# Peptides against a protein of PDB entry 5A53: the designs that were tried, part 233

Target 1, 230 residues: chain A of PDB entry 5A53
Amino acid sequence: LVENVKQALFIPGQSCNKNLHDIMVDLSALKKPDMKRFNRKNDIHPFEDMSPLEFFSEKNDCSLMVLMTSSKKRKNNMTFIRTFGYKIYDMIELMVADNFKLLSDFKKLTFTVGLKPMFTFQGAAFDTHPVYKQIKSLFLDFFRGESTDLQDVAGLQHVISMTIQGDFQDGEPLPNVLFRVYKLKSYKSDQGGKRLPRIELVEIGPRLDFKIGRIHTPSPDMVTEAHKKP

## One batch from the design tools (peptide; made by RFdiffusion4, then SolubleMPNN)

Design b2_p30_3_s1 (from b2_p30_3, 14 letters changed)
Fold by OpenDDE base, seed 3:
Structure b2_p30_3_s1 (fold): chain B 230 residues (1-230), chain A 30 residues (1-30)
Amino acid sequence: as target 1 above (230 residues)
Amino acid sequence: SSLIQQILDQIQNLKKYEEELKKYEVKSKK
């Protein structure tokens, strides 16, 4: 059973500001056409009461949600939420650092809406550390689009790159995750052999450095259910 | 760059790349 493309709902929280709104618009553009945005601010505190998010998930048929909030303690906070059966599966706070760049800060390039991006993850912890594994899983779920397998380079237009900013040891604060988006240009090698195409990358934005905040993890039973193959 | 090389490596073995991504798939419904 191939699930339909997961739909995302972007929700401005009560403390959403102009910067967060701009970030929301730019990040959500990468999820088109499988994205909805609320125009009104909603007073939601997901780590206190998850019920409103479950309600929105079901009503909008969105298994992905992003809540935009900002406070002194959690500035430019994007809470990413996934649901399973319209119940909260996991949540993670990702706070955008002040050095962010919007799409308007980069050269405007045309792109085809809905094409599946290629992902690159830099940092061993994406495969071994529970938090970074969750982040990897989340962003794959969020931006992969259609479940069709990539067959060739001709179908590739975008690269989403995620990098763990430096090494860390047990007990140390978790390094930021550097989110970068590139347009991929592929050139056919005219030389008659099956040579690998030459590729060039152009950063297109947004550029986001994520500081990791609070996390909600699913119960073991929910993990088992969510990973069951049909 | 290391990023370009990683992308090229993934392009060379798209099947392996897609199989690796499937390990991280999470269902949204039963």
Scores: peptide ipSAE 0.648, ipTM 0.952, DockQ to the pose 0.754; fails the geometry check
Fold by OpenDDE base, seed 4:
Structure b2_p30_3_s1 (fold): chain B 230 residues (1-230), chain A 30 residues (1-30)
Amino acid sequence: as target 1 above (230 residues)
Amino acid sequence: SSLIQQILDQIQNLKKYEEELKKYEVKSKK
């Protein structure tokens, strides 16, 4: 089954600033070639009216969208949207903390476009808490899909790490999600005649700490339809 | 393959490192 690679659309909102634009460029580079970016700002308020996003989903044949907005209340906000049948499935606001690092802040490494990253998740809540389950599902769906086989490991270039920053109890604010990107680097080790390639993970960026904002969860009916194997 | 095992080992090491960083960042804010 050739898993149909989901296409992503990056949309600068009306309040998109330079920092968000740069973040958008860097994050979207990881989704190449399965990514589109709008060059023009669009006045979209997804939690008020979802119709424009559904229209863009259909028009661009994209089941993934990222809206870039910034306000005093929601600074550096990336709204991640998924659609099913060009209807909104779920949405989540992830606000990038000010300590972000761009690709330019790291050593430039050449990479092959179109290779799927492997994910690592740190924090039990990714498997137990509804919000973190949604985040996990979203990022897996966004970059790779649900499964990794041994063939994927053999061709592995990038590792994406997602860590929940701290423990929390019910009723407490949800901890940030730390997003880190690493590249596998192979070294020729001249150790004693056995040319065993040494592999290291090198951070390549972007480095993003996501504060969780508003969430839209799918209707039970949409969940059922989305899990129907075609 | 030995290469696949090395990759898997590096991923496990990264996972441990990120879990440790989480503990240190939480401690430094207290």
Scores: peptide ipSAE 0.300, ipTM 0.758, DockQ to the pose 0.039
Fold by OpenDDE base, seed 2:
Structure b2_p30_3_s1 (fold): chain B 230 residues (1-230), chain A 30 residues (1-30)
Amino acid sequence: as target 1 above (230 residues)
Amino acid sequence: SSLIQQILDQIQNLKKYEEELKKYEVKSKK
């Protein structure tokens, strides 16, 4: 797919609090320069009426949106939305657990803005279970950046790691997804052969454990259109 | 660590890694 980099819009909901704001700032920093943030709270209820989000998608030319809300039932809720042709494609609620860590909780490291991260997914369900497949697709889509192939480790700076927290069976509650971000340090091997570089990982944040909430899935027709290869 | 090993494995076969990612690509426009 040769498409322009998808732009993300971060939207504080009416119930957005300080913690969510901080999370929003830190998570959105990973999407720079392809990110916009609203500075005003918006009263949006996407599972009741999706039309305001479609409006924002079109007006801001953002096919990715994140709505920040919090309630007793859905604390620290990040609703991730994707659009196709500025119409809602899918939505998923991901609630941040209270044990989150912000960028300020980690050692400040310099990073290049806009570099494509490497992704790692831990858990077979990311390839087999519909919900986790959606999450995988979403985060790949969200943080991928430029649709260019990685040619060398030299172009890698960040690793986004997503882990399913434990095993589960059919009918059981879906385990949380552990979101971690690392800076990748690569060292040249002193030996002139095709030896793999030595790598080190430094966690840079944010650290987020996502509890899965409500989901909206696209129609089969939208799926077909969205997956058409040129 | 297992994470480091996974990253190294992906680095060793970037072509395969990128091909796998392409399976999950979703268009935003026609």
Scores: peptide ipSAE 0.616, ipTM 0.947, DockQ to the pose 0.710; fails the geometry check
Fold by OpenDDE base, seed 5:
Structure b2_p30_3_s1 (fold): chain B 230 residues (1-230), chain A 30 residues (1-30)
Amino acid sequence: as target 1 above (230 residues)
Amino acid sequence: SSLIQQILDQIQNLKKYEEELKKYEVKSKK
């Protein structure tokens, strides 16, 4: 079963500012062509009422949504939402730290739209801790869509790196997740008659450090339904 | 393929770099 590529909807909230808008534009560029953006601000409070998001999911046929909001308590907040059957599956707040960099802060490199990125995760908690498992799952769903076979390596252009910033113990605040995007650059090295292509990773942006906020976890019933292979 | 191995090597190098960066950023905040 080829899983259909999940469509993403980017929604500016009422408190969306210029920085969040710029971040939204850059992050959504990595999801092209499988993304939509609203141009108008919407007054949505997903942790108070999820109904507007379910409505938008259904109306736009998007199983992924990102709500852009900002407050003193939750500055540069990107709420990532997944739906199943147009009902909320899970949500997570990821607040972008002030040290973010946009695509314009990096050397402009040409890239092909629609190529699936390879992911790399740094930190054991991505495989063991529920919150980081959700983050890993979310970003894989968001950008990869389908299970890439090793055969897709020939078309590999981008690497997305996600790193847990530091070690933590139980009861401590969860470390930030460092989001980095790299392009594979191939060089023809003329070394001694064997033209072995040299590959380098070049950061292309955006560069985002995510502080983890509020989380909504799926109901057991939704988990069961979402994992039912047809 | 030699290409796959090179990509894997670069990813491994990136992992090391990100781990070092992580350690540096944690030290700079203390």
Scores: peptide ipSAE 0.150, ipTM 0.686, DockQ to the pose 0.039

Design b2_p30_3_s2 (from b2_p30_3, 14 letters changed)
Fold by OpenDDE base, seed 4:
Structure b2_p30_3_s2 (fold): chain B 230 residues (1-230), chain A 30 residues (1-30)
Amino acid sequence: as target 1 above (230 residues)
Amino acid sequence: SSIIEQIQKQIQNLKEYEKEEEKYHVKSKK
């Protein structure tokens, strides 16, 4: 089964700044080779008019898009968009906090392009709360992260960790999602017993804390169609 | 799997370390 690899398109908005550009470069590096980037700024306001994004989805054959914008109200905003049949499925604004770290802030480690990361989610709300369920679904879909079975550990090079920053109650502002990327190092245990390799995780970046912004949820009809396996 | 458990444990340790570093950095800037 040739899993139809979802292509991502990174779009600088009109208000895209240097920091967002650098974040875009670093985050998109994790999506190689299944990534395109626009070099030109595009004036797109997805919560006002989605039509330009649908056009770009179709024209570039990309079912994943990330729009990079920044304003006083929505600083360092990454709008993640998914399409189904080149129509908008869902959208979520994730604003990068000022404490971000780029790949250049970490020790440069060699990595193989195209290996699937293992995802780890910390926080019960990723399975129960609609917004965090959407974030979980989005990032798994975006990076083709699967729950790594034991058999896939031999090929596991990196882990992406997503953590809800603290507990929250109903009606409270949604806590940030902490995005971390680690390289997995495996060491052979020389001890003659059950030779489970010792692993070490080393952060490789980028380090991003996402503040949740506006959300567009799919229509019930689109949910039904998107879950119909062909 | 024992490897998944090791990953989870290391992530927990790394997050605790990040929280400590942030606390120290905030204290050193004050």
Scores: peptide ipSAE 0.429, ipTM 0.821, DockQ to the pose 0.028
Fold by OpenDDE base, seed 1:
Structure b2_p30_3_s2 (fold): chain B 230 residues (1-230), chain A 30 residues (1-30)
Amino acid sequence: as target 1 above (230 residues)
Amino acid sequence: SSIIEQIQKQIQNLKEYEKEEEKYHVKSKK
């Protein structure tokens, strides 16, 4: 049974500002057509009370949510939420650093809406560290789209790169995750041989450096249920 | 390895990439 494409709901919080709104618009453009946005600000504090988010998940049939808030302590905060059975599965705060770039900061390139991006992860911690594993899981899930067989390079237009910014040791603050979006250009080598197509990447935006904030992890039972193959 | 090299490798092994992605899939409903 192929699960329906997960829908994302973008929610401006009470403290959502113009910058966050612009970031929201640009990031959500990559999730079209499987995206909804609220036009009104909502006073939601997910780490204090998750019930409003569960209500929105069920009412809008969205298993992905992004809450946009900003404070002195948590500036440009994007809280990514996933639900399982309309109950909170996991949450993570990803704060966008001030050096962000919007789509308007890059050359406007036409791209097909609804194409599944290919991800690249740089940093061993994406496979070993619980927090970075959650981030990897989140973004792969968020942009999974339709389970279309990526048949060939021709179906690939977008690459999303996620890089852990530097090495870290246990007990140290977790390095930022560098989020980059590229348009993939593939050139067929005219020589009919086994030569791999030459690829070029053009950054298209947005460019986001995510500082990791608070995290909510699912219960082991919920993990088991969410990963249960039919 | 460069991002380009990683992407090239993934394109060459697309089935493996898809398998790895599927491993991280989380259901939204029972």
Scores: peptide ipSAE 0.612, ipTM 0.948, DockQ to the pose 0.769; fails the geometry check
Fold by OpenDDE base, seed 5:
Structure b2_p30_3_s2 (fold): chain B 230 residues (1-230), chain A 30 residues (1-30)
Amino acid sequence: as target 1 above (230 residues)
Amino acid sequence: SSIIEQIQKQIQNLKEYEKEEEKYHVKSKK
């Protein structure tokens, strides 16, 4: 059973500012057409009470949500939420560093809306560390779109790169995740009978460095149900 | 760049990439 494309709901929190709004607009543009945005600020504190988010998930039929908040302790905070059966599955706070770049900071390139991006992950921890595994899962799921078979490079227009910024040891603060978006240019190279396409990347934005904040993980029962293959 | 090399590798083995991506998929409904 192919699940319907997950819809994303972007929610300005009470402390949402101009920078977060701009980031919200640019990031949500990558999720078109499967995106909704609230125009009004909502006083939501998901780590204190998750009920409002569950309500919004069900009411808007959105299994993906992004809450935009900012404080001295958690500046430019994007809380990414997933739901299963309109109940909170997981949450993660990703705070955008001040060095962010918007789409307007890059050369305007024509792109097709709704194409599934290819992801590339840099850092072994994406496969081994539970927090980075959650991040990998979240972003792959967030931008999954329609389950289209990527048959060839010709269907690839966008690449999203996620890089763990540096090495870390147990007990150390988790390094930031560098989020980058590229347009993929492919050239037919006939070398040696194997068509290895030559590729070039052009950054298109937004450029976001995510500092990892608080995390909510699903119950074992929810994990089992959410991963149950039909 | 390491990114370009990784992308090239993934493009060469799209089926494996798709299988790996599917492992990280979470259902939204029963």
Scores: peptide ipSAE 0.606, ipTM 0.948, DockQ to the pose 0.791
Fold by OpenDDE base, seed 2:
Structure b2_p30_3_s2 (fold): chain B 230 residues (1-230), chain A 30 residues (1-30)
Amino acid sequence: as target 1 above (230 residues)
Amino acid sequence: SSIIEQIQKQIQNLKEYEKEEEKYHVKSKK
């Protein structure tokens, strides 16, 4: 699918705090150059009225949005929004647990801006459970960047790992998703006549544990349209 | 270790990884 690179808009809500701001800065840095950040707080309640987000999507030509809010009920809440034709496609609340780490908590490493990360998903539910499938879709889409074939490991600098924290059964609360970012170091190792690339991972941050909150799912018609191959 | 193994597997099969990733892509416009 050939499409323009999806742009992300990071929006501090009215209740955005310092921690969320810092998280926003760090997470948005991974989306450069395809990212915009608002410097002013906006009073947006997407699960009450989606119209302001649709307006921002169209005005800024951003099909990805992240709203930063915090309350007693939904502390450190990142609402991830996608649009289709500047209309809300889906939304998901991901609340950052208090044990988060910022980029400043890790060894400062130089990274090339704009390189597409490789994802790793740990947990069968990412392929089977509707909510985790949405999360998988969201993050893959969010960090897709330019549709370039990953021709070489040499072009891979970042790995994003998403892990479901533990097993769960039907009717139980959904486990958190552990978001981790690594710098990938690849070494040519010649073992047994086969060049098996040895890889090393260095965590670079941010480190985020996401608690799943409210979800908005697209209409069947929107799903059909959004998956139509050109 | 599990993450490293998974990444190594994906690196060895980049075409398959990309194909799988594409299944999860959603268009933003018609």
Scores: peptide ipSAE 0.617, ipTM 0.949, DockQ to the pose 0.774

Design b2_p30_3_s3 (from b2_p30_3, 15 letters changed)
Fold by OpenDDE base, seed 4:
Structure b2_p30_3_s3 (fold): chain B 230 residues (1-230), chain A 30 residues (1-30)
Amino acid sequence: as target 1 above (230 residues)
Amino acid sequence: SSIIEQIQKMIQNLKEYEKELEKYRVSSKK
């Protein structure tokens, strides 16, 4: 059984500011039509009490949530939450660096809503390090869209690229994750052979550099249940 | 760019790409 497309709920926290709001709008635009946004601020502290998020997950039928908060310690903080059976599966704080770019900072291009993105991950740690594995899993879940078989390049419109910013050693602070979105342009090669189509990428935004904050990981039992194929 | 090369490779092997993505799939419902 193919699971239905996961729905995302964007929640302004009590400390949500204009910049975070703009980031929320632009990032959520990439999740259309499978996205809801709250218009009111909610006083939620997920690392203190997760029950409000579980409530929102169930009431809105959203297994993906993003809480927008900001403080001196955690500026421009996007807390990404996933649920399993409307219970918290995992959480991760991703703080947007001040050098962010909005969609308005890029050339406006025509975009078809609902087309499946292609993902690229740069950095070995995405496959080996628990935190980056969680990030990879999260963003794949968040933006995967419909589980349709990609038959050809024509079904691809955009690329989501995530890059670990530099190398790191054990015990060092985790490098930022560079989030980039590109429009994919493919050109049929006129030359008669099954040559690879020429590909061009145009950055369309938003451009976000994520600093990693606090993390909540699921229990081993919950991991086992969530990975069971129906 | 390295990204373009990766994408080109993925496009050539879409079936393998999809299989790889499936390894990271997390269910939201029981």
Scores: peptide ipSAE 0.472, ipTM 0.919, DockQ to the pose 0.799; fails the geometry check
Fold by OpenDDE base, seed 5:
Structure b2_p30_3_s3 (fold): chain B 230 residues (1-230), chain A 30 residues (1-30)
Amino acid sequence: as target 1 above (230 residues)
Amino acid sequence: SSIIEQIQKMIQNLKEYEKELEKYRVSSKK
């Protein structure tokens, strides 16, 4: 069974502001054509009651959701939600730091909509720490697109880089995750028998530094079901 | 940059990259 491309629903919360709206627009542009956006604010508190999100997931056939909220304690908060069978699988709050940059802050480059990005992760914790594993899983899932094989470099246009900002020890606050988007330029380099393409990266935005907030993890049973290969 | 080196390595082994992605796959439907 070829799983259909996961659709993302972007939801402005009651406290959604202009900055969050702009961030929402730019981030959702990377998910085109597989995204929907609500135009109206919704009073949703996912860590208190998840039922509204499950309802929206089912009604809109979106297994990915992003709730945009802002408060003094959780400024520029993007809650990323995944569903399995239209039930909440996991949630994570990622608060955008004030130093964010929008697409308009970068040189406008032409790009093809709908191409699958290549991901690169910097930081060992992405493979070892439960929270960063969830983040890695989330973003890979969010931008997975079609299950078509990347046959060649010619099909690669975008690179998304995620970096853990510094080292940390147990009991310390989790470092931010630096989200960067690049356009990939590949040049044929004939260096001997191994054709290693020369690669250049041009940042295209948005630029987001994510502070990690609250997390909801799936039940073991749901994990087992969601990882069953068809 | 370390990022460029990583990307170059991934491009050279796209099959392995795709295999890694599959390990993180979470289904949305039963």
Scores: peptide ipSAE 0.504, ipTM 0.925, DockQ to the pose 0.751; fails the geometry check
Fold by OpenDDE base, seed 1:
Structure b2_p30_3_s3 (fold): chain B 230 residues (1-230), chain A 30 residues (1-30)
Amino acid sequence: as target 1 above (230 residues)
Amino acid sequence: SSIIEQIQKMIQNLKEYEKELEKYRVSSKK
């Protein structure tokens, strides 16, 4: 069974502010048309009680959720949640640093809604460290879109780059993840040699530096079930 | 390698890229 495109639900928390709302709007634009947004604030504390999120997942048929909250300790916090069978699979807090840039801060480029982005990951830890592996898994899953889309270069409009900001050792705070979005420009090289298309990237936003917060990981049994090919 | 080089490599090997993505697939439903 080909699984349908995962739908994302963006939820403003009680402490959601204008900045978070703007970030939410810009990030969710990349997930269109496969996203919903609540207009009302919801008092949800996912690391205290996950039941409201499971309820929203089932009620809205959304297996992806993003909760927008802000506090002194966790400023500009985007809690990314995935569900499996409408039960919480994993959660991760990603706090947006104050140096963020919105789409309005970049040259307005038209983009086609619904095109799947190509991802690039910079940092070995994305393949080896459990937290960064979860982040990689999350974002690939979040923006996977339709699996049947034969990605020709013509169908590639966006590149999302995720970079671990520097090296780190065990016991050190986890470096931020730099989230960058580019428009891909491909030029046919008419020059008779190796027709490697010349590629140019234009940053289009948003620009987000994610500080990693709290994490919830699935049980081994849930991992096994969720990775079973349908 | 630069981001551009990585993208160029992925574009040249889109089938491989798609296969790699499938390895990270997480189901939402039982």
Scores: peptide ipSAE 0.493, ipTM 0.923, DockQ to the pose 0.767; fails the geometry check
Fold by OpenDDE base, seed 2:
Structure b2_p30_3_s3 (fold): chain B 230 residues (1-230), chain A 30 residues (1-30)
Amino acid sequence: as target 1 above (230 residues)
Amino acid sequence: SSIIEQIQKMIQNLKEYEKELEKYRVSSKK
């Protein structure tokens, strides 16, 4: 089943600062051409009132949204929102740590707009823990692009790597998620009479360490509906 | 190295990779 590519809307909040703006620009570049950015700040508080986001989702035909806000309590906060039928499906706050790196901090490499990423997840909790499962689902959904079969590595350019920073037990604070982006270089190599691809990775940025904040989860009914294959 | 190994494995079996990704698909519309 091929679904249309989900469009993303990046929204500067009222408290959006230069760092968040730069992060927004760099992260959204990975979503091109399926991305829109607002150039004006919007006073949105999604955990208090979701209606403005639902409005923007519908008006812009974007089922993915990212709200950029910053406060003392939630510095460099990226709120990721997904909608189902232009209604809020889920939300998660991911706060960018101060050690972030922008694209300009890495070697400039040419890239083709619109090529799909390959995903790697490091940490068992991505498959078992509800919060990390949501994060995994979100980023797969956000950056995957077209839901179509990959026939060749030639259709891939980026690798998005997400790593849970350390082990944790129940009741402990959730470790950060380390977000890394690499350019994938694939070379043909002959080993043992079989053509095996030789892989090289070059980090291209941005480099983001996400601290997990507040979460909104969908109702069971909405989950059921959203997992129905069209 | 671990990431490279994972990627190499996925590239060797792209069909399975895509099937796995499909399990995580969330629709945006009915």
Scores: peptide ipSAE 0.465, ipTM 0.916, DockQ to the pose 0.713

